# Peptides against a protein of PDB entry 4Y8H: the designs that were tried, part 45

Target 1, 196 residues: chain A of PDB entry 4Y8H
Amino acid sequence: TSIMAVTFKDGVILGADSRTTTGAYIANRVTDKLTRVHDKIWCCRSGSAADTQAIADIVQYHLELYTSQYGTPSTETAASVFKELCYENKDNLTAGIIVAGYDDKNKGEVYTIPLGGSVHKLPYAIAGSGSTFIYGYCDKNFRENMSKEETVDFIKHSLSQAIKWDGSSGGVIRMVVLTAAGVERLIFYPDEYEQL

## One batch from the design tools (peptide; aimed at target 1 T20 T21 G47 T52)

Design b2_p30_6_s2 (made by RFdiffusion4, then SolubleMPNN; from b2_p30_6, 17 letters changed)
Fold by OpenDDE base, seed 5:
Structure b2_p30_6_s2 (fold): chain B 196 residues (1-196), chain A 30 residues (1-30)
Amino acid sequence: as target 1 above (196 residues)
Amino acid sequence: MKELKEILEKDKEELRKKAKEARKKKPLRL
C-alpha cells in the first residue's frame, strides 16, 4: 500500500493506490482504500483489509451517533476514536490509518495513526509499504498552502514513485478532495502516472 | 459523553471478536 493525505489552501486531499495482496499474489487491482467515516472526514487504510474495514465501520457509526447528539464532529474527534480503537487493540490488529477531514473552523487537517496506535497531527502524512520510498521526495516537494492542482500533482507524483518501487502497491491512484465546496473523487490510471 | 463512551467500549469488544474471526481466514492485505 501507498497512501497519503495532504493539507492545502482550500482543504485536504487523500490519495491511495488500489492494490490488495495475499502473500505474494495480487488479490484485487482496484480496491478502494479511501473510506468515508463522515461527510467530510475520510481515512486512508493500510494493513489488514478486514481489520481496517472493521475499524472504519465502527468509527463511522460512532461519528453518526456523535452527530445526532452533539452535531458535526471535528477531524480531531474522528482521529481520537480511531486512536482509541487502534491503541486498545494494537496486539490484535494490523492497521495503519491516515485520517483527514475538512471543516470551516479548522480547514483541512491530517492525522496519522501508525500500527502502535499513536496519533500525530501533520501538514501531510504518508504511510504503507510504499511510503518508505518517498519520504525524501515528499519532504523536498511539499509546500504549505498549495493550490488544488498543485496538490493533486504532488500526490500523483509521490504515489507514482511509491508504486514504482513497492511491489505491494499499484493499480489506479484514487484521490478524495475535501473542501468547503464538498467532496470530489478523482482517479488516475497507470498509463497516466507511470509516465511521470 | 457517558453514553458514547459505553458504546465505544462495546465496539472495542466487538472489534476484538471480529479480528479473532478474521485471523482464521487467509488475510487480505492493503
Scores: peptide ipSAE 0.379, ipTM 0.828, DockQ to the pose 0.918; fails the geometry check
OpenDDE base, seeds 1, 2, 3, 4: peptide ipSAE 0.359, 0.345, 0.369, 0.378; ipTM 0.819, 0.764, 0.812, 0.827; seeds 1, 2, 3, 4 fail the geometry check

Design b2_p30_6_s3 (made by RFdiffusion4, then SolubleMPNN; from b2_p30_6, 18 letters changed)
Fold by OpenDDE base, seed 5:
Structure b2_p30_6_s3 (fold): chain B 196 residues (1-196), chain A 30 residues (1-30)
Amino acid sequence: as target 1 above (196 residues)
Amino acid sequence: MEELEKKLKEDIEKLREKAKEAKTKTPLFL
């Protein structure tokens, strides 16, 4: 897996590859690793497909209940729920999560929750097996307050590099853009990003 | 908040049990 989320001028963009594996083999399955837990709060998933889906399902339901009683939750609140689930079950789960969301008060926010269930708020986060290959690239090329187009390009190039070197990453690159204007889904195919 | 906190504690336990059961199945990874 190669996943990332990047804050930018108008919000946040999540990005992910779509490859799934079973042991050393590529599974004959394409996965959407970008999962909605609230209207403008999404997550990137890495690790066990079953574990991360179970966590996301619980969070989605929890945030729905929260909304019914208290109004729209913050991204921080969502990250806290993810953290509790991951931390309290750290010995039984294989889950790496990036939580990203947008609201009018806080704008775009990113929280990374690596294996073990710690939580870290960052201007951008990368995770998954492919992330190890792109720390240097991301550090060099990330800028605060990029445009949407610059951020899409940054994520596309970053994930392309991760996929190039990580056998556990590949397929399509999906993105979700979260802004005041709403939610936008993007998809990029190998014939486009492999030439970058 | 107390109700949600209680529900979250219950869900943590449910997740724990589900995760234990899932370990016996063929693993798929992202």
Scores: peptide ipSAE 0.524, ipTM 0.916, DockQ to the pose 0.877; fails the geometry check
OpenDDE base, seeds 1, 2, 3, 4: peptide ipSAE 0.512, 0.493, 0.509, 0.510; ipTM 0.913, 0.909, 0.913, 0.913; seeds 1, 2, 3, 4 fail the geometry check

Design b2_p30_6_s4 (made by RFdiffusion4, then SolubleMPNN; from b2_p30_6, 17 letters changed)
Fold by OpenDDE base, seed 3:
Structure b2_p30_6_s4 (fold): chain B 196 residues (1-196), chain A 30 residues (1-30)
Amino acid sequence: as target 1 above (196 residues)
Amino acid sequence: MEELKEQLEKDKEELKKKALEAKTKTPLRL
């Protein structure tokens, strides 16, 4: 897996590959690793497909219940729920999650929750087996307050490089753009990004 | 807040159960 989320001028963009593996083999399954937990709060998932889906389902339900009683949760609140689930069950779960969201007060925010269930607020985050290959690239090329287009290109190039070197990453690159204007889904196919 | 916390504790327990059950199946990884 190669996943990332990047804050930019107008919000946040999440990105992910779609490859699924089983043991040493590539599973013939295209997975959507970008999961909605609230209207403008999404997550990137790495690790166990079952574990990360179960966590995301619980968070989605919790945030729905929260919304009914208290109104729209912050991205920080969502990240806290993820943290509690991941930390308490750290011995039984294999889950690396990036939480990203947009609201009018806080704008785009990114929280990374690695194995063990710690939480870290960052201007951008990368995770998954492919992330090890792109730390240097991302650190060199990330800038704060990029445009949407610059951020899409940054994510596309970053994930392309991760996929190139990580056998556990591949397929399509999916993105979700979260801004004041709404939610936008993007998809990029191998023919587009493999030549980057 | 208290109700949400109680529900979250139940969900943590259910998650633990599901995670243990999933380990017996063919693992799919992301």
Scores: peptide ipSAE 0.454, ipTM 0.894, DockQ to the pose 0.897; fails the geometry check
OpenDDE base, seeds 1, 2, 4, 5: peptide ipSAE 0.444, 0.443, 0.454, 0.448; ipTM 0.894, 0.890, 0.896, 0.893; seeds 1, 2, 4, 5 fail the geometry check

Design b2_p30_7 (made by RFdiffusion4)
Pose (drawn by RFdiffusion4):
Structure b2_p30_7 (pose): chain A 196 residues (1-196), chain P 30 residues (1-30)
Amino acid sequence: as target 1 above (196 residues)
Amino acid sequence: AEIEEKIHAYTEEKFAERDHIKETEPEENL
């Protein structure tokens, strides 16, 4: 997989490829790795498809119950629920998860949760097998407070390279935009991003 | 207490579904 989330002027954007692998075979070329756990709290999933889906379903359930009792949870709270599940079950899980959300007070936020269940709050985060190939590119090209269009391009160009080099990444590039204006789903096809 | 029991039962169901899938189906990764 190749996944990332990027904070910017108006909030945060999540991005991912659409490839599911079963060995070298591509079990699903149009996978949606970007998953809602609350209206404006989403995550990017990497690692085991089964593990990350089970975790995301439980987290969505926790946050729905949290909302019924206490109102809208913060993005930090959502990341904490993911951590609790990933850390406490670290022996049995293969889940690299990036959590991203929008709060009117806190604007855009990104938390990355690698394999061991540790939590890291970052301006942007990249993960998945394809992310190794774009540490150099992303560190060179990321800047804080980018516009929406600049952030879409950063993600498009970054994942385009991760897909180019990583055989475990491919298909379409999916993005989810999180701002005070609501939620926007974006999709970019190979004929566009390949020749960038 | 009731909410904690509901969360615990739901978690166990989801982990059981996941183990079943991992034991019976080809491995899939994202």

Design b2_p30_7_s1 (made by RFdiffusion4, then SolubleMPNN; from b2_p30_7, 17 letters changed)
Fold by OpenDDE base, seed 1:
Structure b2_p30_7_s1 (fold): chain B 196 residues (1-196), chain A 30 residues (1-30)
Amino acid sequence: as target 1 above (196 residues)
Amino acid sequence: SSMEKELEAFKKEQFAKRDKIKATEPPKFL
């Protein structure tokens, strides 16, 4: 898996590959590693598919209940809910989560929750087995307040590099763009990103 | 609260579902 989320001028973009591993086999089944937990709060998932699905479903339900009582949750609130679940159940979870969201007050925000259930607010985050190959590239090329197009390009190049080196990453690159204007889904195919 | 009780019940159900998947299917990783 190669996943990332990047804050930019107008909000935040999440990105993920689509490859899934089962036992000793690579399945090119398109797996949803970008999961909605609220209208403009999404997450990237790495680790156990079953574990991360359970976590995401619980958070989505929690945020629905929260919304009914208190109104739209902040991205920080969502990250806190993820953190509590991951920390309290750390002995029975293999999960790495990146939480990203947009609201008018805080704009785009990114929180990374690695194995163990710590939480870290960052301008951008990378995770998954492929992330180990792109720390240097991301550090060199990330800039604050990029345009949408620059950010899409940055994510595309970053994930392309991760996929080149990580046998557990591949397939299509999916992105979700969260801004004041709404939610946009993007998809990029191997023929495009392999040439980068 | 009623909301907390509902949430805990839902958590329990989702983790039980997870456990069943892990017991009956090959491990799947993202």
Scores: peptide ipSAE 0.745, ipTM 0.967, DockQ to the pose 0.894; fails the geometry check
OpenDDE base, seeds 2, 3, 4, 5: peptide ipSAE 0.742, 0.744, 0.742, 0.743; ipTM 0.967, 0.967, 0.967, 0.967; seeds 2, 3, 4, 5 fail the geometry check

Design b2_p30_7_s2 (made by RFdiffusion4, then SolubleMPNN; from b2_p30_7, 19 letters changed)
Fold by OpenDDE base, seed 5:
Structure b2_p30_7_s2 (fold): chain B 196 residues (1-196), chain A 30 residues (1-30)
Amino acid sequence: as target 1 above (196 residues)
Amino acid sequence: SELEKKLKEFLKEQLEKRKKIKATEPKLTL
């Protein structure tokens, strides 16, 4: 897996590859690793497909209940719920999560929750087996307050490089753009990003 | 709050139930 989330001028963009594996083999399944837990709060998933989907489903339900009683949750609140689940169950879970969301007060925010269930707020986050190959590239090329187009390009190039070197990453690159204007889904196919 | 505590407990319980259900499925990694 190669996943990332990047804050930018108008909000946040999540990105992910779609490859799934079983042991050393590539599974003949394309997975959407970008999962909605609230209208403008989404997550990137790495690790066990079953574990991460279960966690995301429960968080989604929790945030629905939260909304009914307290109004729209913050991205920080969502990250806290993910953290609690991952930390308290760390001995029985294989899950790496990036939480990203947008609201009018806080704008775009990113929280990374690696194995073990710690939580870190960052301007951008990368995770998954492919992330090892792109720390240097991302550090060099990330800038604060990029445009939407610059951020899409940054994510596309970053994930393309990760996929190039990580056998556990591949397929399509999906993105989710979260801004005041709403939610937008993007998809890029190998014929495009392999040329970068 | 009391509600928050109850929700956290409920979430833990639901996680365990879902894990048991999915244990019968092939193990896939992302």
Scores: peptide ipSAE 0.395, ipTM 0.811, DockQ to the pose 0.533; fails the geometry check
OpenDDE base, seeds 1, 2, 3, 4: peptide ipSAE 0.388, 0.372, 0.377, 0.390; ipTM 0.791, 0.786, 0.790, 0.812; seeds 1, 2, 3, 4 fail the geometry check

Design b2_p30_7_s3 (made by RFdiffusion4, then SolubleMPNN; from b2_p30_7, 18 letters changed)
Fold by OpenDDE base, seed 2:
Structure b2_p30_7_s3 (fold): chain B 196 residues (1-196), chain A 30 residues (1-30)
Amino acid sequence: as target 1 above (196 residues)
Amino acid sequence: SSMEKELEKFKKEKFEEREKIKATEPPLRL
């Protein structure tokens, strides 16, 4: 897996590959690793598909209940819910989560929750087996307050490099753009990113 | 609270579902 979320001028963009593996084999299954937990709060998932799906479903339900009582949760609140679940169940979970969200007050925010259930607020985050190959690239090329287009290109190039080196990453690159204007899904196919 | 009880019930159900998935399907990794 190669996943990332990047804050930019107008919000945040999440990105992910779609490859699924089973042991040493590539599974003939395309997985959406970008999961909605609230209208403008999404997560990137790495690790066990079953574990991360359960976590995301629980968080989504929690945020629905929260919304009914308190109104729209902040991205920080969502990250806290993820953190608690991941930390409390750390011995029984293999999950790496990036939480990203947009609201008018805080704009785009990114929280990374690695294995173990710590939480870190960052201007951008990368995770998954492919992330190891792109730390240097991302650090060199990330800038704060990029445009949407610059951020899409940054994510596309970053994930393309991760996929190139990580056998556990591949397929399509999916992105979710979260801004004041709403939610936008993007998809890029191998023919588009392999030549980068 | 009622909300907390509902949440705990839902957590339990989802984690049980997870275990069923793990038992019946080859483990899928992202």
Scores: peptide ipSAE 0.707, ipTM 0.959, DockQ to the pose 0.866; fails the geometry check
OpenDDE base, seeds 1, 3, 4, 5: peptide ipSAE 0.707, 0.707, 0.706, 0.705; ipTM 0.959, 0.959, 0.958, 0.958; seeds 1, 3, 4, 5 fail the geometry check

Design b2_p30_7_s4 (made by RFdiffusion4, then SolubleMPNN; from b2_p30_7, 21 letters changed)
Fold by OpenDDE base, seed 1:
Structure b2_p30_7_s4 (fold): chain B 196 residues (1-196), chain A 30 residues (1-30)
Amino acid sequence: as target 1 above (196 residues)
Amino acid sequence: SSMEKELEEFKKKKFEEMEKKKATEPPLFL
């Protein structure tokens, strides 16, 4: 898996590859690793598909209940819910989560929750097995307050590099753009990003 | 609260489903 989320001028963009594995083997399945937990709060998932699905389902339900009583949760609130689940169950879960969301007050925010259940607020985050290959690239090329187009290109190039070197990453690159204007899904196929 | 109880029941259900899935299906990793 190669996943990332990047804050930019107008919000945040999440990106992910789609390859799945069964241990050492590539699974014949294309998965969506970008999961909605609220209208403009999404997450990137890495690790166990079953574990991360359970976590995401619980968070989604929690945020639905929260919304019914208190109104729209902040991205920080969502990250806190993820953190508690991952930390309290760390001995029984293999999950790496990036939480990203947009609201008018806080704009785009990114929280990374690695194994162990710590939480870190960052301007951008990368995770998954492919992330190891792109720390240097991302550090060199990330800029704050990029345009949407610059951010899409940054994510596309970053994930392309991760996929190139990580056998557990591949397939399509999916993105979710969260802004004041709403939610937009993007998809890029190997024929496009492999040429980068 | 009622909400907290409902949430705990939901968590329990989802974790039970998770364990059942992991026991009955080949592991899938992202």
Scores: peptide ipSAE 0.721, ipTM 0.964, DockQ to the pose 0.851; fails the geometry check
OpenDDE base, seeds 2, 3, 4, 5: peptide ipSAE 0.716, 0.718, 0.719, 0.718; ipTM 0.964, 0.964, 0.964, 0.964; seeds 2, 3, 4, 5 fail the geometry check

